Peptides against a protein of PDB entry 5HOI. Designs and how they scored, part 149

Target 1, 351 residues: chain A of PDB entry 5HOI
Amino acid sequence: FRYMPFSPAGTPFGFTDRRYLTMNEVGYVSTVKNSEQYSITVSFFDVGRFREYHFEDLFGYDLCFLNEKGTLFGQSKTGQIQYRPHDSIHSNWTKIIPLQAGERITSVAATPVRVIVGTSLGYFRSFNQFGVPFAVEKTSPIVALTAQNYRVFSVHYSQFHGLSYSLSELGTSSKRYYKRECPLPMSLPNINSDMKKDANLDYYNFNPMGIKSLFFSSYGDPCIFGSDNTLLLLSKWRSPEESKWLPILDSNMEIWKMSGGKETTDIHVWPLALAYDTLNCILVKGKHIWPEFPLPLPSEMEIRMPVFVKSKLLEENKAILNKKNEIGADTEAEEGEEDKEIQIPVSMAAE

## One batch from the design tools (peptide; made by RFdiffusion4, then SolubleMPNN)

Design b1_p17_8_s2 (from b1_p17_8, 8 letters changed)
Fold by OpenDDE base, seed 3:
Structure b1_p17_8_s2 (fold): chain B 351 residues (1-351), chain A 17 residues (1-17)
Amino acid sequence: as target 1 above (351 residues)
Amino acid sequence: SKREAFKKRVQELLAQP
């Protein structure tokens, strides 16, 4: 086993000189090999909101995280990180993360207010958006990170205990845990079954955990999309005893249904984000399970969320709205449309 | 609908060689 650099929805080079470093609902970051250098392009889906930009990478960045305010880059071996705001008003900054012998940066995440670095030895490093350090914590080895606002979703790996996850909030004065190194019920890639196609071996060597992406939903719930093409959502995470992972989408099953029951072994879902009840994704056709170049337009897959999740999200949103109204913040209440009967997929109705 | 658009896109991909 090797700790590989992970970025959300990142793709391997394969037999090409180009790959995606990361992609999400905001856009996609590509890198092209130019001899000993790399050319990085940061592209956006909303071309009216953001201007595409590019730069020469002399460091060989292999880690990336894109948000609405900037892009974080990292080099897994050297420990170099760079934050590049999309707006020219704010300066770029660079920092070297001190690494021990054999230590690697395994994942990076950035929000408008926090920068997070995770390592193969389990060093969790937190910074503000300007690269000022808050703390260094020792955890189990970190294999993936994502963040939204002040919240961090981290995935950990131990050879003895398998996958675990943490959910934390990085306040101004302290880190709060909602979940701390709890078991993550995600299937790992099966080398014997999944590697029957040479294209799957290349992806396994790039990403041994099979985590295609991880993100927060628009409601702030941790989501993970594994090698089994199942979208897991962490429900009730505010109540540690009630918190559970929900398999909210089997993407292979949904593609199969949409085909009319045809063979769909050459059609793949590449996850970007979860907005309400819609998975934003790239539909990929071919031997490779990842998107090639040019990037296809995103597709929207409607998720039949369990009624219990939608009702609770509505209650939590009402409770957030009521708390905002008690604080005297004039937030226009968009009247969310009433209780449309959510058909539970037959695969989930077997409780 | 979103579902019909997605279904159409899957069918278009299945029809490609």
Scores: peptide ipSAE 0.553, ipTM 0.949, DockQ to the pose 0.626
Fold by OpenDDE base, seed 1:
Structure b1_p17_8_s2 (fold): chain B 351 residues (1-351), chain A 17 residues (1-17)
Amino acid sequence: as target 1 above (351 residues)
Amino acid sequence: SKREAFKKRVQELLAQP
């Protein structure tokens, strides 16, 4: 097994001189090989809110994370990271992450308030948005990171236990775990079955975990999209005993239904973000499962939870409502708006 | 609807070679 640099929805070069370093709901970051250099472009879907910008990359950044305030870049081998605000008001900053012999940065994430670096040895490094370090923690080897506000979703790999995940909050003085190295029920790519097509081998060599992307939903739930093209959502993560992964979308099945049952082996979903009940994605036509250039316009896929998952959620919501009614507590405790457990939209419950 | 727009886009891609 080889640890590879992971960025959300990043694409390989393939046979080309260009690739996407990352893409999400904000935009997409591309890099083009130019002899010994790279040219990086940061592009946005909302062209009215943000101006596209580019720069020459002398370091060969292979890690990227895009947010609404800036772009974090990383070089997996050298440990160099750079944060570039989208505005011209805030300065760019660069830092070298100390790496041990053979250690690689495997993933980076950035929010408007935090920068996170994960490594192949399981060093979890946290910074503020100005690159001031908070802490270094030793975990299981990190293979992927995403973050929203102060929350971090990390994916770990062990040769003995496979994939695990953590969900943590990076306060000013402390790190809180909601989940710590819990089993992640995602299948790894099968080299023998899936690699019959050269295009799948190229992608596997780029991303051996098969994680196409991971993000937080608009509701703040951890989401992961694997090689099986299933969107998993972590529900009830605030309640340790009730927390579960929900297969909220089989994208292959949805494309197949929409085709009228035709062969759809050349149509692929490339995930960007989950906004409410809608997966923002790129629909890809071709041999490669990833988008090429130019980037197609994003598509919106409505999520229909499977009936067997809906029924369980309805039973659980009824059980919660019944328990609240039995406890008879007249305390209108102003539970602050931030901690309300996301009710699955009634639109998902009605079918 | 979002679903109809997505379905249309899938059908357009299926009509491409």
Scores: peptide ipSAE 0.556, ipTM 0.950, DockQ to the pose 0.592
Fold by OpenDDE base, seed 4:
Structure b1_p17_8_s2 (fold): chain B 351 residues (1-351), chain A 17 residues (1-17)
Amino acid sequence: as target 1 above (351 residues)
Amino acid sequence: SKREAFKKRVQELLAQP
């Protein structure tokens, strides 16, 4: 096993000079090989909100995380990271993460308020959006990271224990764990079955864990999309004893149903985000399970969440709203407008 | 519906060579 740099929905080069470093609901980051250099383009799905930009990459960034405020880049071997705000008002910053011999940055994540770096030795490094360090923690080896606001979803790998996950909140003074290195019931790529197709071998060499993406849902629930094309959602993570992974979508089964029961071995779902009950994804046709160039328009797949999951998400969101209202009564502190009520669509309340 | 649009897109892709 080799630790590889992971970015959410990143694609391999394959036999091409170009790949996606990352993609999500905000946009997509591409890199093109130009001799010894790379040209990086940051593109957005909402072209009215954001302007596409590009720059020359002399470092060969192989890690990326895109959010609504900026893009984090990382170089897995050198430990260099760069944060680039989308707005030109804010300055870019660069930092070198100290790496031990053989250590690699395996994943990076960024929110408008936090930057996170995870390594193959399990160093978890946290920063603010300006690259000011908070802490260094030693965990099990990190293979994937995502973050939303102050929350971090980390995936860990141990040769002996397989996959685990953590869910943490990065306050100003402390890290809180909701989940700490708990077993992750995700299927790993089956080397023996999948290696019969060269395209699957190329992807396996790029991403040995088969994690196509991980993200937080619009409700702030950790989501992971593995090599089995199943979307897992972590339900009830605020209640340690009640928390469970829910297989909320089998994307192969849904494509098969949509085909009318035809063979669909050349149609693939590439996950971007989960907004309410809708998976934002790229539908890919071809030999490769990942999108090529140009990027197809995103597609919206409605998830028939089990009624029990919808009702619980509704109850949990109401309970959060009620707790916020109870706490907000005593502290006139300017809680910035960004924690706007996640308006549960009336459609989810009616099913 | 979102489901019908998605179904249409899957059918369009299946009809491509």
Scores: peptide ipSAE 0.555, ipTM 0.950, DockQ to the pose 0.558
Fold by OpenDDE base, seed 5:
Structure b1_p17_8_s2 (fold): chain B 351 residues (1-351), chain A 17 residues (1-17)
Amino acid sequence: as target 1 above (351 residues)
Amino acid sequence: SKREAFKKRVQELLAQP
């Protein structure tokens, strides 16, 4: 096993000079080899909101995280990181992360308020958006990171314990754990069955965990999309005893249904984000399970349950709040109610 | 609908060689 640099929905070079460093609902970051250098392009799906930009990369960034405010880059071997705001008003910054012998940056994440660096030795490094360090924590080896606002979803790997996950909040003074190195019930890629196709070997060498992407849903739930093409959502994470991974979508089964029961072995879902009741994804045709160039337009795959129950409950809660405001009940309760976990009724999961 | 658009896109990809 080798710790490889991971970025959400990143693609391998394969036999080409180009790849996607990352992609999500905001956009996609590509890199092209140009002799000993790389040309990086940051592209957006909302071309009216953001301007595409490019720059020359002399460092060979192999880690990337894109958010609505900027792009974080990292070099897994040298420890260099760079944050580039999308807005020209804010300055770029660069920092070197100190690495031990054989240590690699394995994942990076950035929100408008936090920058996170995870390593193959399990160093978890946190910064503000300006690269000012908060803390260094020692965890199990980190293989993947994502973040939303102050929350961080981390995936860990141990040769002895397999995959685990943590869910934490990076306040100003301390890190809070909602989940700390709990077992992650995700299947690892099966080398013997899947590697009969050369294309699967190339992807496995790039991403041996088979984690195609991880993200937070629009409701703030941790999501992971593995090699089995199943979308897992962490439900009830605020309640330690009730917390569970829900297989909310089998993308292979949904493609098969949409085909009318035809062979669909050459059609693949590449996950971007979960927005309300829809998986935003790229539909890929061909031998490779990842998108090539040019990037196809995103597609929306509808998820019936349990995310649809969350949308209804959110609408009901908004309707209750609006009714309370009309009745002139005291305004002091507002900030504490938005962060309540929407409880999914058990009865709707059985249809 | 979103589902019909997705189904159409899957059928278009199935019709490609």
Scores: peptide ipSAE 0.556, ipTM 0.951, DockQ to the pose 0.555

Design b1_p17_8_s3 (from b1_p17_8, 8 letters changed)
Fold by OpenDDE base, seed 3:
Structure b1_p17_8_s3 (fold): chain B 351 residues (1-351), chain A 17 residues (1-17)
Amino acid sequence: as target 1 above (351 residues)
Amino acid sequence: SKRERAAKLIQELLAQP
């Protein structure tokens, strides 16, 4: 096993000179090898809101995180990180993260208010959006990070314990844990069964954990999409004893159903984000499970959330509406979506 | 619907060689 740099929905080079460093609901970041340097392009799905930009990368950034305000880059071996705001009003900043011998940056995340760096030795480094450090904490080895606002979802790996996760909030003065190194019930890639195709070996070498992406939903729930193509959502994370992972989508089964029961072994879901009850994704056809160039348009896949997740979302929406009404904001609540019967996936109805 | 659009795209992808 080797710790590899992870970025959400990042793709390998394969046999090409280009790859996606990251992609999500905001856009996609690509890099192209140009002799001794790289050319990075930051592209957006909403071309009216954001302007595409590019720059020459002399450092060989292999880590990336895109948000609505900027892009964080990292170099796993050198410890260099760079934050580039999308708006020219704010300056770019660069920093070197001190690494021990053999230590690698394994993941980076950025929100409009926080920057997070995780390493192969379990160093968790937090910064503000301007690169001012808050703290350094030692955890189990970090293999993946995502963040939304002040919240961080981290995935850890131990040779003895497998995958674990943490959910934390990075306040101004302290880190709060909602979950701390709890078991993550995600299947690891099976080397022996899947390696019959050279394309699967290339992806495994790029991403040994098989985590295609991880993100927060629009409701702020941690989501992870593994090698089994199942979307897991962490439900009830505010109540530690009630917290559970929900398999909210088997993407292979949904593709199969939407095909009319045809063979779909060459059709793949590449996850971007979860917005309400909809997975934003790229539908990929081919030998590679990841999108190639040019990037296809995002597709929307409706998720049949379990009733208890929808009820909680309705309660959270009612609580948000009640708070908005207390603040005197006239937001017309469209009442009309209550009656959609939530079908539980057949795989969950068999218990 | 969203589902019909995704299903149509899957059928189009399946029809490609």
Scores: peptide ipSAE 0.428, ipTM 0.927, DockQ to the pose 0.592
Fold by OpenDDE base, seed 4:
Structure b1_p17_8_s3 (fold): chain B 351 residues (1-351), chain A 17 residues (1-17)
Amino acid sequence: as target 1 above (351 residues)
Amino acid sequence: SKRERAAKLIQELLAQP
């Protein structure tokens, strides 16, 4: 087994000189190989809010994470990382992550307030948005990272224990764990069944874990989309004993239903994000399970949240609001980061 | 609806050779 650099919804080169380094709800980052150099393009779905930009990559960045404020790049072998704000007001910064012999950066994540680097030896490195280090922690080998605000969802792999996950919050003074290296009930790619097609072998060599993407939902729930094309959502993660993974979408089944029950073996879902009750994705037609160039427009797939998840999100939000109102009566408002009121879409409140 | 748009696109993709 080889630890490969992972970025959310990143694509392989395949037989081409170009690939997507990452894509999500904000946009997509592409790289084109030009001799020994790469040209990187950061593109956005909201062209009114953001301007596409390009730069020459002399390092061969193979890791990327895109957020609303900037793009983090990483080179898995050299340990070089670069953060590029989308706005010209803030300066780019570059840092070298010290790597041990044979260590690789396996994943990077960035929020407007945090930068996270995970490695094949399980080094978890945290920084602020300016590249100032907070901490280095040793965990099980990290294979994937995503982050939202101060929260980090990490996926770990052990040859002996398989996949695990952590959910943590990176405060200013300390790291809090909501979940720490708990078993992740995601199916790994089946080498024997899927490898009969060359296209599946190329993807497996690029991403042996078959994690197409991982992200936080608009509600701040960890989501993962594996090789089985099932979207898993971590429900009730604030209650360690009640926390569970919910299969909220079988994308193959939804494509099949939407086709009218036709054979859909050449239609694939490529996940971008979960916004409320909607999976943002790219619908891909062809031999490759990943989008090619040009990138198709994003599609929206409604998830069938188990009725229990909508009601519980409503109850949990009410309980959080009520606790805030009870605590707000007696103690001076220390600037506790406002747990942003989860605005439940009117559509979800009506069902 | 969102579902109708996705279903239409899937039908269009299925009609492509």
Scores: peptide ipSAE 0.430, ipTM 0.928, DockQ to the pose 0.539
Fold by OpenDDE base, seed 2:
Structure b1_p17_8_s3 (fold): chain B 351 residues (1-351), chain A 17 residues (1-17)
Amino acid sequence: as target 1 above (351 residues)
Amino acid sequence: SKRERAAKLIQELLAQP
C-alpha cells in the first residue's frame, strides 16, 4: 500500500498534462505541466466576488485546499507548503514541514483561521492562517483532511482496522475532540470487481481510498463521498452516544431516477459541497468518473433527507430568539448558542 | 425546481453521443 496525496475533489492527470488539484463551492484549482515546471490557476465560481489568478509552480504542488480567503498548497514528498491569500493585501507565506524518511504529507486543509497538515506517519500539525504553529500531535496515519472555521474532519487509515475518522476543534490553546479515531463505515474500492475497466485502475492508483471528496455542510456537519457514490453525513456529532453516519444520497440511484430509468453507466456525480438540502456537484459524462477540461458548470442535486426540517427549525429557532428579544428578557446572548445542534423531532424522520 | 434542472441536464447529457 502507498499513501497518496489527497485533496478534496482532486482529479488525476490521466493521459493529459493538466488536472484539478482541488475543487469545492468556492472554485477550482488547476495545474498544467509546462516542461519541468507547473502553471497553477485558481478560478472561482463567483466571478463577481473573486478574481482568477495564476502563478508558476517550481515545486510541483500535489496537495491543495481552497477556502474563501486563500489557497493552501503542499508538496507531499518535500514537505513544502505555501499559503496564498486571494486578496493581494495579505502576503503569501511558505514553510517546510519536517518529514522523516519515507514520511509524506498526505493531506492539507485551510480555513480563514487555521492551517492543518496531516502525514502518512500520523503527524497532525496545526497553524494559524499566518503559518504560526500551535501543536504537533501523533495520531493514526492521516489520509484525508477538511476544515471549516476551527473544526477539522480527519480520516485515518490502519492496515488492521481500516478507515477511522476524527472530528476536532482547534481552539487557541487546546484541541477538543468531538470524535476521536472512531470507525468510518465507508466502503473501500474493490480491486477485483471495479478494476476490470482501465479508467478505474488509473483513478485507484491516484486515490486508493476512493474518497472523491470530504467537506463540512453549510450547517457544519462532516460529509464524505466515497467510491460507492453515496454521500454520508455525520449527524448528532455533539452527542457521543447519538452520533451516526446517515446515507443522505445515493447519487447513482438519483441519476437513474432522473433519467427515467435509462442506462446511466457513463454519467457520474463529482461532489463539490453540501449547501443546505442541496449537493453541489459536477455532472460528468464519459469513461472517466472525474471532470475534464473545461470544467462544466456546477449542478444542484436535492437531498431527500429532512434537511428541510433543519432549515425550518433554524427559522423557528430564529423566530423564537427574536420573540425573546422583543420581550426584553436579558438573555445574555452567549455567542455559543449559534453552535447548538438542532434536534430534529423523531416524528419528522419517518416521512 | 432544482430537481427539474438537474433532470433536464441529465436528459441532455444522455442525448449526447
Scores: peptide ipSAE 0.429, ipTM 0.929, DockQ to the pose 0.517
Fold by OpenDDE base, seed 5:
Structure b1_p17_8_s3 (fold): chain B 351 residues (1-351), chain A 17 residues (1-17)
Amino acid sequence: as target 1 above (351 residues)
Amino acid sequence: SKRERAAKLIQELLAQP
């Protein structure tokens, strides 16, 4: 197993010279290989709020976090980080994070008030927005970070314990934990079942945890979107004994419902953010589960508790078909019906 | 609605080869 650099909704290069370093509700950051250097572009969905900008990257930044005030870049191997405010009034700053032999920066996050760096050895480094350090803490190996205001959602991985998460607040003088390395009930990518398709292997090599993105909701709840395409939300995190992960959207099932029950194996949800009751996402068509270039416009999916699994609906529809065939013994079984559109029950279409 | 826009886009994507 290798710890890979993670950025929220980042995409692999694949066989191309370009990828998205990160994307969220604010915008998207792309990088293009140009000989020995990279060209980075920071683009925004609200073109009236900020102007798109680009720069030459001589370091090969492989980590990125975009917020409403600036973009944080990181290089996983060298430990270099750069913060670029979107406003030209504020200066860019660069810092080198000291790394041990074999240590990698695995994730970076930035808010208007905090910068966070997580590593493969579990070093959690916190800074203010100007790159002034607060503390270094040793945790379990960090595989993903996101932050909102003073709060940090961190995902940890151990070969022995699997995935865990922490939720912390980075005050002026101290770090407070709401959750500290609690079990994360998210399924890891299954190498044996899913790797029969080369496209899945490329993504697994880029992101072995299968975490497509993690973010805070507009209400400040931690959210994670894994390889199973289920959006998990951490509810009641202020009450330690009542805190639970809610599966608030099965995106594969929602795509299937919105198709009218058609085969949708080549349509994918790429998560951006959760705003109120709506997942902002990119709808992707093709073999790759991630968006290519040009980036499609964001779509909105309403969140719903998944009551039914696609497999149960298929079993129920087969059972209804078998009962109809038992009652209608005299109608010729036409052999050709492998392509029968699964009728979504009207009750499920109206919900 | 948001759902109708997403459903329309999914139908358009399904109609693409």
Scores: peptide ipSAE 0.431, ipTM 0.928, DockQ to the pose 0.703

